# Peptides against a protein of PDB entry 4Z5W, part 42

Target 1, 305 residues: chain A of PDB entry 4Z5W
Amino acid sequence: IPDVFLELNKLWYFSAQSNLFNGEMPRSLSNSRSISLLSLRNNTLSGQIYLNCSAMTNLTSLDLASNSFSGSIPSNLPNCLRLKTINFAKIKFIAQIPESFKNFQSLTSLSFSNSSIQNISSALEILQHCQNLKTLVLTLNFQKEELPSVPSLQFKNLKVLIIASCQLRGTVPQWLSNSPSLQLLDLSWNQLSGTIPPWLGSLNSLFYLDLSNNTFIGEIPHSLTSLQSLVSKENAVEEPSPDFPFFKKKNTNAGGLQYNQPSSFPPMIDLSYNSLNGSIWPEFGDLRQLHVLNLKNNNLSGNIP

## One batch from the design tools (peptide; aimed at target 1 S165 Y208 F265)

Design b2_p19_5 (made by RFdiffusion4)
Pose (drawn by RFdiffusion4):
Structure b2_p19_5 (pose): chain A 291 residues (1-233, 242-249, 256-305), chain P 19 residues (1-19)
Amino acid sequence: IPDVFLELNKLWYFSAQSNLFNGEMPRSLSNSRSISLLSLRNNTLSGQIYLNCSAMTNLTSLDLASNSFSGSIPSNLPNCLRLKTINFAKIKFIAQIPESFKNFQSLTSLSFSNSSIQNISSALEILQHCQNLKTLVLTLNFQKEELPSVPSLQFKNLKVLIIASCQLRGTVPQWLSNSPSLQLLDLSWNQLSGTIPPWLGSLNSLFYLDLSNNTFIGEIPHSLTSLQSLVSKPDFPFFKKGLQYNQPSSFPPMIDLSYNSLNGSIWPEFGDLRQLHVLNLKNNNLSGNIP
Amino acid sequence: LDEQRDEFAEENHETNILY
């Protein structure tokens, strides 16, 4: 990508995604005062990611995903004070999230999917301090680590939480109840154990729950039949493992408890869930009748 | 070149993955 971005001082939108571009991002792009939307994803771009945050005061959305970059996660990123969305997926950082990210108050959407992020314990202790974080994708990282049960964790405004295919040990942590506005929860494809917490039925905005492919035991909590959003009625897309979904509401309401060790019966009160599109209880130890 | 670009885009389009 040519180094001509000092000359293009009115450029607020640049999208070069899904091409064959390689090499580093030109330094002038890293200094662009006018750039707002930048999408370079799905190229062969490489090197240490450098962004001058004193210079890029209009940067609002950054998508460098699926590229050949290496080095660390830039620690100066919280200083890009208008940056609201970062798609860093499929960049092999082989690194932890910097502590400075606790100061990233403009951040509303973050994806480190399949990025070789280590230490989910430190990552979540940091990111809980980003007060405007609404969506978080940590899928395919933290391999075989433990999902922290530390009760001090609070993600207050969190709408979307996805940490799948990490093979995480531990249980569904109670501190997730501190995310009362949670819409979409995906903990699938992990090693999670214990029982399914009844408090999940207390999440009034939750419409999508994927607990599939875990080691969960015990009963289906009765509170799931009283889930409010299942009873009654921005750019950074998601892929389901790939089928694209543009926003969280593109996902039809779902309960997927499949591929666990759950026991007991199916509650008749599930009939109260009139807005439920998908109910997947396959590959469990469930017994009794079908209501 | 267009065939290489399309093949590469098809192999690398998935981000922000859910299971």

Design b2_p19_5_s1 (made by RFdiffusion4, then SolubleMPNN; from b2_p19_5, 14 letters changed)
Fold by OpenDDE base, seed 5:
Structure b2_p19_5_s1 (fold): chain B 305 residues (1-305), chain A 19 residues (1-19)
Amino acid sequence: as target 1 above (305 residues)
Amino acid sequence: TAAAQAAHAAAHYETNIFT
């Protein structure tokens, strides 16, 4: 990418995603006063990520995902006072979340999916201080760590939490009950154990629940049949979506389905591939908004309602 | 399967990588 951004003093949006760009980010780009949205996703960019936050006063969205960047996660990003959305998916940092992210009050959406992030306990302890954080994606990190259950953890404004395919141990953490606005929860493809907690049914905005491919035991909580978002079509205030898409892949050979907003996910309960027992509650028939109920590959018995 | 796990994991972000 050429170093010409000093002359582009009116450039608000720069999208150069899915090209063949290599080398480092231009210094003039890292000092742009005008850019609000920067997307360089899916290139071969390399070197250390550096942004001059004192210069980049208009930066609101940063997408550097799927590049060959190296080194540390930029600890100065919280100084970018308008920066809301960060996509660092598939950048192999081999690092922990910087302590400076405790001060990242502008942050609303963060993805580190498949970024070789370590220490989930530290990550969650840091990120809970981001009071405006609504979307958090940490899939394919923290391999074989334990999901912390510290009750003091609070993500008050969290709407989307995706921590899939980490081989995480532990149970469904009680601190998630402190997130009453949670709409989408994906903890699939872990080694989570214990029972599915009844308080999940109290999350009135929860319309997408994926707990599949774990080691959960016991009965399906009856409270899941009373999830308000799945009983009635509430006029949820459409909040602005993160500036990065969500993807869901059904199998290795299929293309990923792209979802531009959390609300574009089908209303779903997936509890498949666990060790759940008991009956299917007839009251699942009350979930008039539910599109997908997946209970396959469990130890369920009785009549199908 | 391990392949399904990898596919699921890779799918949450950046599914369409052409590089």
Scores: peptide ipSAE 0.047, ipTM 0.686, DockQ to the pose 0.114
OpenDDE base, seeds 1, 2, 3, 4: peptide ipSAE 0.029, 0.031, 0.030, 0.030; ipTM 0.689, 0.667, 0.706, 0.710; seeds 1, 2, 3, 4 fail the geometry check

Design b2_p19_5_s2 (made by RFdiffusion4, then SolubleMPNN; from b2_p19_5, 13 letters changed)
Fold by OpenDDE base, seed 1:
Structure b2_p19_5_s2 (fold): chain B 305 residues (1-305), chain A 19 residues (1-19)
Amino acid sequence: as target 1 above (305 residues)
Amino acid sequence: SAAAQAEHAAKHAETNIIT
C-alpha cells in the first residue's frame, strides 16, 4: 500500500479488504486524522501493528483480520478514544490481552478469533472493564485452558459471546447471568462439563444458544422452553452490529456461510453432541420463533412430542 | 479463478468462525 495518506486529508472510509496487499501498513495511514473506518482484512500485510491514536482521532472501526502481522497486540489502542470495533481474527499474536484494555471504554466489538490468544482468565478479567463491550469473539484460542467461573466477572452490556473451539474445561459460568442483554451465546466445541444451568432460560434476549460438542450431563433445563425472545417477536432489538462479519461452517471442507449481522443468525438452540438425558420437553412447541432445535447425539429418551 | 475465489472465501470464512 503506498504511503500517500497524508494527501488524503478527507478520507473517511478506506476499504481494501480481500486483495493481495503485502508489506507493512503505510506510516501515513497509521497517522490519518480523517479515517473513521479502516479495513485491510484478508491481505498479506506484515510487520508490527502500530496506530498513532493521538493522530487517528476519528478512527471508529479497525479490521486487520486475516493478515500476516507479527509482534504484540497494540497496547495503545485504548488511546483511540472513538475506536469501537476491532477485528484481529486470524492474526497469530501468541499473546495475552494487554492490561491497558481495562481502559478501553469506547470498545463495543472485539474479535480475536483464531489469533493464538492465551490466558482466558486474564482476558476476561481485563475485558470486563470495557463498559460498552457488546460483542466478544474469542473462538480458537486458549487451547485446553479452564473457563473461569468467578462470580465477580461482569459483562453488563454483552450481547454476543462466542468462545467456541477452545477445548475449554469447566462449567457454564455463573457470571454470564450478569449479562441480561445476551442475545447470542456460542460455547460449542469445548470440554465443558456439568449441567446446563436453568438461569440460561432467564436471558430474555437470548435467541441463539450453541452448547454443542461438549460434555454436558443431566436434563435439558425446562426454563429453555420459556426463552422470551423465542416465544414472541416483540424483543427483536435491532442493535448496531459489529463492522465485521461472522462465519458458520456447515462442513469442514465447505466455505462458511457469511452472516453480516448477529440478527441474521437463525434463532437456534443447539445442544447436540453432549451426554444430556431425560425427555424433550413438549413446551419447546411454545418457542414459535425457533428455527433450529438440534438435540442429536445425546442420551435423551421418552417420546418425541 | 474459482480456486482463488474459493481460497479467498476460505480465508474469509475463517474470520469470526461460529462453529
Scores: peptide ipSAE 0.176, ipTM 0.715, DockQ to the pose 0.602
OpenDDE base, seeds 2, 3, 4, 5: peptide ipSAE 0.040, 0.060, 0.041, 0.037; ipTM 0.636, 0.661, 0.637, 0.646

Design b2_p19_5_s3 (made by RFdiffusion4, then SolubleMPNN; from b2_p19_5, 13 letters changed)
Fold by OpenDDE base, seed 4:
Structure b2_p19_5_s3 (fold): chain B 305 residues (1-305), chain A 19 residues (1-19)
Amino acid sequence: as target 1 above (305 residues)
Amino acid sequence: SELLRLLHALQHYETNIFT
């Protein structure tokens, strides 16, 4: 990318995604006062990510996903006072979340999907201080770690939490009950154990629940038949609109379906590939907004209602 | 039942947001 952005004093949006750009991010781009949205996703950009937050006073969205950037996560990003959305998916940092992210009050949406992030306990302890955080994606990180169950963790404004395919141990953490605005929860493809907690049915905005491919035991909580978002549309809370697409893969080898927003996901309960027992509750028939109920590959018994 | 129409067999599901 050429170092010519200093002359582009009216440039508000720069998207150069899905090209063949290589080398480092140009210094003039990292110092742009006018840019609000920056997307360089799916290139071969390399080197250390550096942004001059004192200059980039209009930066609201940053997508650097699927690049060959290396080194540390930029600890100065919280100084970008308007920066709301960050996509760092598929950047191999091999790092922990910086402590400075405790001060990241502008942050609304963050993805580190498949970014070799380490220490989930520290990451969640830091990110809970981001009072405006609505969307958090941490899929394909934290290999063989334990999902912290510390009751002091509090994500008050969290609407989307995705921590899939991490091989995480532990249980469904009770601190998620402190997130009453949660709309989408994906903890699939982990090593989570214990029972599915009944308080999940109290998350009145929860329209998408994926707990598939874990080691959950016991009965399906009857409270899941009372998920208000799946009974009626009247309680539809405003969705976070991240500037970045969501992807659903049916198979690891298949091209993912692109979804532009969390609302593009079907209303779903997936509890498949666990060790759940007992009956299927007939009251799942009350979930008139539910599109997908997946209970496959469990130890369920009785009649299908 | 009406519930049987909602039963969907997904073999493998992976959500990747911003990937």
Scores: peptide ipSAE 0.019, ipTM 0.582, DockQ to the pose 0.097
OpenDDE base, seeds 1, 2, 3, 5: peptide ipSAE 0.024, 0.016, 0.019, 0.026; ipTM 0.589, 0.593, 0.569, 0.700; seeds 1, 5 fail the geometry check

Design b2_p19_5_s4 (made by RFdiffusion4, then SolubleMPNN; from b2_p19_5, 14 letters changed)
Fold by OpenDDE base, seed 1:
Structure b2_p19_5_s4 (fold): chain B 305 residues (1-305), chain A 19 residues (1-19)
Amino acid sequence: as target 1 above (305 residues)
Amino acid sequence: SAALQAAHAAAHKETNIFT
């Protein structure tokens, strides 16, 4: 990418995603005062991520996902006072979340999916201080770590939590009961054990639950048949506030169901590939908004209602 | 493998939340 962004003093949106750009991010781009939305996703950019947050005063969204960046996570990102959305998916940091992220009050959406992030306990302890954090994606990190179940952890405004495919040990963490606005929970493809806690059914906004491919035992909590978001339409999933850049990219690229928004996910309960026993509750019939109920590959018995 | 497909599906879901 050429170092010409000093001349582009009116550039508000720069999207150069899915190209063949290589080398380092140009210094003029890292110092741009005008850029609000920066997307360089799916390139071959390398070097350390450096952003001059004192210069980049308009930066609201940063997508650097699927690049060859190296080094530490930029600890100065909380100094980008308007930065709401960060996508660092598929960047191999081999790092912990910086302590400075405790001060990241502008942060609403964070993805580190498949970024070789380490120390889930520290990560969650840090990120709980991000009071505006609504979406957190940490999939394919923390390999074989233990998911902390510290009741003091609080994500009050959390709407979307995805921590899949980490081989995490532990139980469904009780601290999630402190997230009453939770709409989407994915803890699939871990080594989570114990029973599915009944308090999950008290999350009135929860419309998407994936606990598949774990080692859960016991009965399906009857409280899951009372999930308010799945019983009635009146609890319309409040569209995630316009803080998500609603890029309706209708790019129907052929392969995967691209859910661009949490609201675009089908209402789902997936408990498949566990060791759950007991009956299927007839009251699952009350979940009139439910699109997918996946209970396959368990030890369930009795009649199918 | 189902794990790779699920990891791909999860990774696709995740990359899409920010698309």
Scores: peptide ipSAE 0.024, ipTM 0.667, DockQ to the pose 0.067
OpenDDE base, seeds 2, 3, 4, 5: peptide ipSAE 0.023, 0.022, 0.033, 0.030; ipTM 0.669, 0.668, 0.621, 0.732; seeds 2, 3, 4, 5 fail the geometry check

Design b2_p19_6 (made by RFdiffusion4)
Pose (drawn by RFdiffusion4):
Structure b2_p19_6 (pose): chain A 291 residues (1-233, 242-249, 256-305), chain P 19 residues (1-19)
Amino acid sequence: IPDVFLELNKLWYFSAQSNLFNGEMPRSLSNSRSISLLSLRNNTLSGQIYLNCSAMTNLTSLDLASNSFSGSIPSNLPNCLRLKTINFAKIKFIAQIPESFKNFQSLTSLSFSNSSIQNISSALEILQHCQNLKTLVLTLNFQKEELPSVPSLQFKNLKVLIIASCQLRGTVPQWLSNSPSLQLLDLSWNQLSGTIPPWLGSLNSLFYLDLSNNTFIGEIPHSLTSLQSLVSKPDFPFFKKGLQYNQPSSFPPMIDLSYNSLNGSIWPEFGDLRQLHVLNLKNNNLSGNIP
Amino acid sequence: VTIYGPNVNATETGFIYTD
């Protein structure tokens, strides 16, 4: 990509995604005062990611995903004070999230999916301090690590939480109850154990719950039949493993408890869930009748 | 996308990710 961005001082939108571009991002792009939306994803771009945050005061959305970059996660990123959305998926950082990210107060959406992020314990202790974080995707990282149960963790305004296919040990942590506005929860394809916490039924905005492909035991909590959003009625898309979904509400309401060791019966009170589109209880130890 | 989980041949389920 040519180094001509000092000359293009009115450029607020630049999208070069899904091309064959390689090499580093030109430094002038890293210094662009006017750039607001930048999408370079799905190229062969490489090198240490450098962004001058004193210079890029209009940067609001950054998508460098699916590229050949290496090095660390830039620690100066919280200083890009208008940056609201970062898609860093499929960049092999082989690194931890910098501590400075606890100061990233403009951040509302973050994806490190399949990015070789280590130490989920430290990553979550940091990111809980980003007060405006509404969506977090940590899928395909933290391989075989333990999902921390440390009760001090609070993600207050969190709407979407996705940490799948990390083979995570541990249980569904109670501190997730500190995210009362949670809409979409995906903990699927992990090694999670224990029982399914009844407090999940207390999440009034939750419409999508994927607990599939875990080691969960015990009963289906009765509270799931009283889930409010299941009983009664911005750009950074998601892919389901790939089928694209543009926003969290593009996902039809779902309960997927499949591929676990769950026992007991199916509650008749599930009939109360009139807004439920998908109920997947396959590959469990469930017994009794079908209500 | 490489899949990791207790059962990598699971069907009629899935997980969400970004590209």

Design b2_p19_6_s1 (made by RFdiffusion4, then SolubleMPNN; from b2_p19_6, 6 letters changed)
Fold by OpenDDE base, seed 5:
Structure b2_p19_6_s1 (fold): chain B 305 residues (1-305), chain A 19 residues (1-19)
Amino acid sequence: as target 1 above (305 residues)
Amino acid sequence: IEIYGPNVNATDTGFLTTL
């Protein structure tokens, strides 16, 4: 990418997605005062990620996903006082979340999907201080770690939590009960065990629940038949979605179905590929907004309602 | 048991990512 951004003093949006750009990010771009939305997703950019946050006073969205950047996660990003959305998916950092992210009050949406992030306990302990954090995607990290169940963890404004395909051990964490605005939970493709907790049915905004491909046991909590978002069309306040799309993937190498916003997901309960037993509750028929109920490959018995 | 409502792709299985 040419180093010409000093002359582009009116550049508000720069998108160079899905090109063949290589080398380092231009210094004039890293010092741009005008830029609000920066996307360099799906290129071959390399070197360290450096942004001059004191210069980049208008930066609101940063998408550097699927690049060949190296080194540490930029610890100065919290100094970008308007930065809301970060997509660092498929950047292989081999790192922990920086401690400085405790101060990242502007942050609303963060993705580190498939970024070789380590230490889930430290990551969650840091990110809980991001009071405006609504979307957190940590899929394909933390391989074989234990999902912390520390009750002191608090994500008060969290709406979307995706921590799939990490081979995580542990149980459904009690600290999620402190997230009453949770709309989407994906903990699929892990090694989570124990029972599905009944308090999940108290998350009145939860319209998408994926616990598939785990080792859950016991009965399906009857409280899941009372999920208010699935009983009635609540006026979903159209909150601003993250500036990055989501993908549903069967594996790391497959193309996924693209969803531009969380509201584009079909209302779903997926409990498939577990060791759940007991009956299917007839009261699942009360979930008039439910589009997908997947209970396949469990130990369920009795009549189909 | 798999139940799919209208406009749902039955092939829409797997985990969520951002890339």
Scores: peptide ipSAE 0.480, ipTM 0.884, DockQ to the pose 0.230
OpenDDE base, seeds 1, 2, 3, 4: peptide ipSAE 0.451, 0.426, 0.503, 0.498; ipTM 0.824, 0.803, 0.898, 0.899; seeds 1, 3, 4 fail the geometry check

Design b2_p19_6_s2 (made by RFdiffusion4, then SolubleMPNN; from b2_p19_6, 6 letters changed)
Fold by OpenDDE base, seed 3:
Structure b2_p19_6_s2 (fold): chain B 305 residues (1-305), chain A 19 residues (1-19)
Amino acid sequence: as target 1 above (305 residues)
Amino acid sequence: IEIYGPNVNATDTGFLTTI
C-alpha cells in the first residue's frame, strides 16, 4: 500500500479488503488524524501492528483480520479513545491479551477468532473491565484450557459471546448468569462437562444457544422451554451491530455462511452431540419464535413430542 | 432430532467465527 495518506486530511473511511497487499502498514495510515473506519482484512500484510493512537483520534473501527501480522497484540490500543470495534481474527499472535485492555472503555466489539491467544483466565479477567463490551469472539483459541467459572467475573453488558472450538474443559460458567442482556451464546465444539444449568432459561434476551459438540450430561433444563425471547417477539432494540460479519463454519478452512449482524441468525437451540438424557419436553412447542431445535446425537429417551 | 423452520437453511451447521 502506498504511503500517501498524509495528504488525505479528510479520509473518513478506507477499505482495501480482499486484495493482495503485502509488506507493512503504511506509516501515514498509522498516523491518520481523519480516518474513522479502517479495514485491511484478507491481505498479506506483515510486521508488527502499530497505530499512533495520539494521532488517530477519529479511529472507531479496525479490521486487520486474515493478515500475516506478527508480534504482540498492540498494548496501546486503549489509548485510541474512540475505538469501538476490533477484528483481529486469523492473526497468529501466540500471546495473551495485554493488561492495558482493562482500561479499554471505548471497546464494544472484539474478535480474536483463530488468533493463537493464550490464557483464557487472564483474558476474561482483563476484558470484564471493558464496561461497554457487547460482542466478544474468542473462537479457536485457548486450546485445551479450562473455562474459568470464577463467580467474580462480570460481563454486565454482554450481548454476544462466542468461544467455540477451543477444546475447553470445565462447566457452563456461573458468571454468565450475571449477563442478563445476553442474546447469543456459542460454546460449541469444546470439552465442557456437567449439566446444563437451569439459569440459562432466565436469560430473557437469549435467542441463539449453541452448546453442541460437548460432553454435557443429565436432562435438558425445563427452563429452556420458557426462554422469553423465543416465546414472544420481543422487539429487541437492535443495538448497533459490530462492524465485522460473522461466519458459521464447519471447520477452519471451509467457507461459512455470512451473517452481517447477530439479529440475522435464526433463533436456535443446539444441544446436539452431547450425552444428555431424559425426555424431550413437549413445552418446546411453546417456543413459537424458535427456528432450529437440534437435539441429535444424545442419549434422550421417551416419546418425541 | 433436528427441527428446522421454513426459512432455515439446513446447511447452516457449525460454529461461529469472524473470518
Scores: peptide ipSAE 0.515, ipTM 0.895, DockQ to the pose 0.225
OpenDDE base, seeds 1, 2, 4, 5: peptide ipSAE 0.470, 0.440, 0.450, 0.508; ipTM 0.834, 0.812, 0.833, 0.898

Design b2_p19_6_s3 (made by RFdiffusion4, then SolubleMPNN; from b2_p19_6, 7 letters changed)
Fold by OpenDDE base, seed 3:
Structure b2_p19_6_s3 (fold): chain B 305 residues (1-305), chain A 19 residues (1-19)
Amino acid sequence: as target 1 above (305 residues)
Amino acid sequence: IKIYGPNENATDTGFLTTL
């Protein structure tokens, strides 16, 4: 990318996604006072990520995903006082979340999908301080770590939590009960164990639940048949969606189905590929808004209602 | 509701990512 952005004093939006750009990010772009939306997704950009947050006072959205950046996660990003959305998917950091992210009060949406992030305990302990955090995507990180169950963890404003395909151990964490606004939970493709907790059915905004491909045991909680968002058409207040799309993938290399916003997901309960037993509750019929109920490959018995 | 039986290929199998 040419270093010509110094003269572009009115540049509000720059999108150069899905090109063949290589080398470093231009210094004039890293110092742009006018830019609000920056997307360089799916290029071959390299070097260290550097943004002059003292200059970039209008920056609200940053998408650098699927690039060849190296080094640490830029610890100064919390100084970008208007920065709301960050997509760092597929950037191989081999790092922990910076402690400075405790102060990231502008942050609303964060993705580190497949970014070689380490230490899930530290990551969640840091990110819980982001009071405006609504969307958190940590898929394909933290390989074989334990999902922390520390009751002090609080994500009060969390709407979307995705921590899939991490081979995480542990149980469904009780601290998620402190997220009453949760709409989408994906903990699929882990090694999570124990029972599915009944308090999940108290999450009145939860319309998408994926716990598939784990080691859960016991019965399906009857409280899942009373998920209010799936009983009635509550107009989920369309909160501002992240500036990045989601993809449903079967593996890291496959193309996925694209969803531009969380509201585009079909209302779903996926508990497939576990060790659940007991019956399928007839009261799943009361979930009039439910599109997909996937219970396959469990130890369930009795009649299909 | 679309219920997938034990042998049905659920089209919606997979995990969520942002890329």
Scores: peptide ipSAE 0.480, ipTM 0.870, DockQ to the pose 0.263
OpenDDE base, seeds 1, 2, 4, 5: peptide ipSAE 0.468, 0.443, 0.459, 0.478; ipTM 0.844, 0.838, 0.836, 0.861; seed 2 fails the geometry check

Design b2_p19_6_s4 (made by RFdiffusion4, then SolubleMPNN; from b2_p19_6, 6 letters changed)
Fold by OpenDDE base, seed 3:
Structure b2_p19_6_s4 (fold): chain B 305 residues (1-305), chain A 19 residues (1-19)
Amino acid sequence: as target 1 above (305 residues)
Amino acid sequence: IEIYGPNVNATDTGFLTTE
């Protein structure tokens, strides 16, 4: 990418995604005073990520996903006072979340999907201080760590939580009961154990639940048959979606189905590939908005309703 | 047991990412 952005004092949006750009990010771009949305996703950009937050006063969205960047996560990003959305998916950091992210009050949407992030306990302890955080994607990190269930963790405004394919141990964390606005939860492809907690059915905005491919035991909590978002259409609070798309993938190398907004997901309960027992509740029939119910590969018994 | 609504693509399986 040529270093010509100093003359572009009115540049609001720059997208050069899915090209063949290599080398470092241009210094003139890293110092742009006018840019609000920057997307360089799916290139071969390299070097260290550097943004001059004191200059980039209008920066609101940053997508650098699927590049060959190296080094540390930029600890100065919280100084970009208008920065709301960050996508750093598929950047191999091999790092922990910076402590400076405790002060990241502008942050609304964050993805580190497949970015070699380490120490989930520290990550969640830091990110809980981001009071405006609504979307958090941490898929394909924290390999074989334990998902913390510390009751002090609070994500009050969390709408979307995705921590899939981490081989995480532990249970469904009790601190999620403090996220009453949660709409989408994906904890699939882990090693989570214990029972599915009944309080999940009290999350009145939860329309997408994926707990598939874990080691959950016991009965399906009957409270899931009363998920208000799946009974009635009236409570679909359309909140502003993150500026980055989601992908549903079978593996890391496959192309996924693209979803531009969380609201584009079909309403779903996926509990497949666990060790759940007992009956399928007939009251799942009350979930009139449910599009997908997946209970396959469990130890369920009795009649199919 | 897998139940799909009329507008659901049965190929929509897997975990969520942003990549």
Scores: peptide ipSAE 0.519, ipTM 0.895, DockQ to the pose 0.230
OpenDDE base, seeds 1, 2, 4, 5: peptide ipSAE 0.475, 0.451, 0.511, 0.460; ipTM 0.834, 0.821, 0.890, 0.828

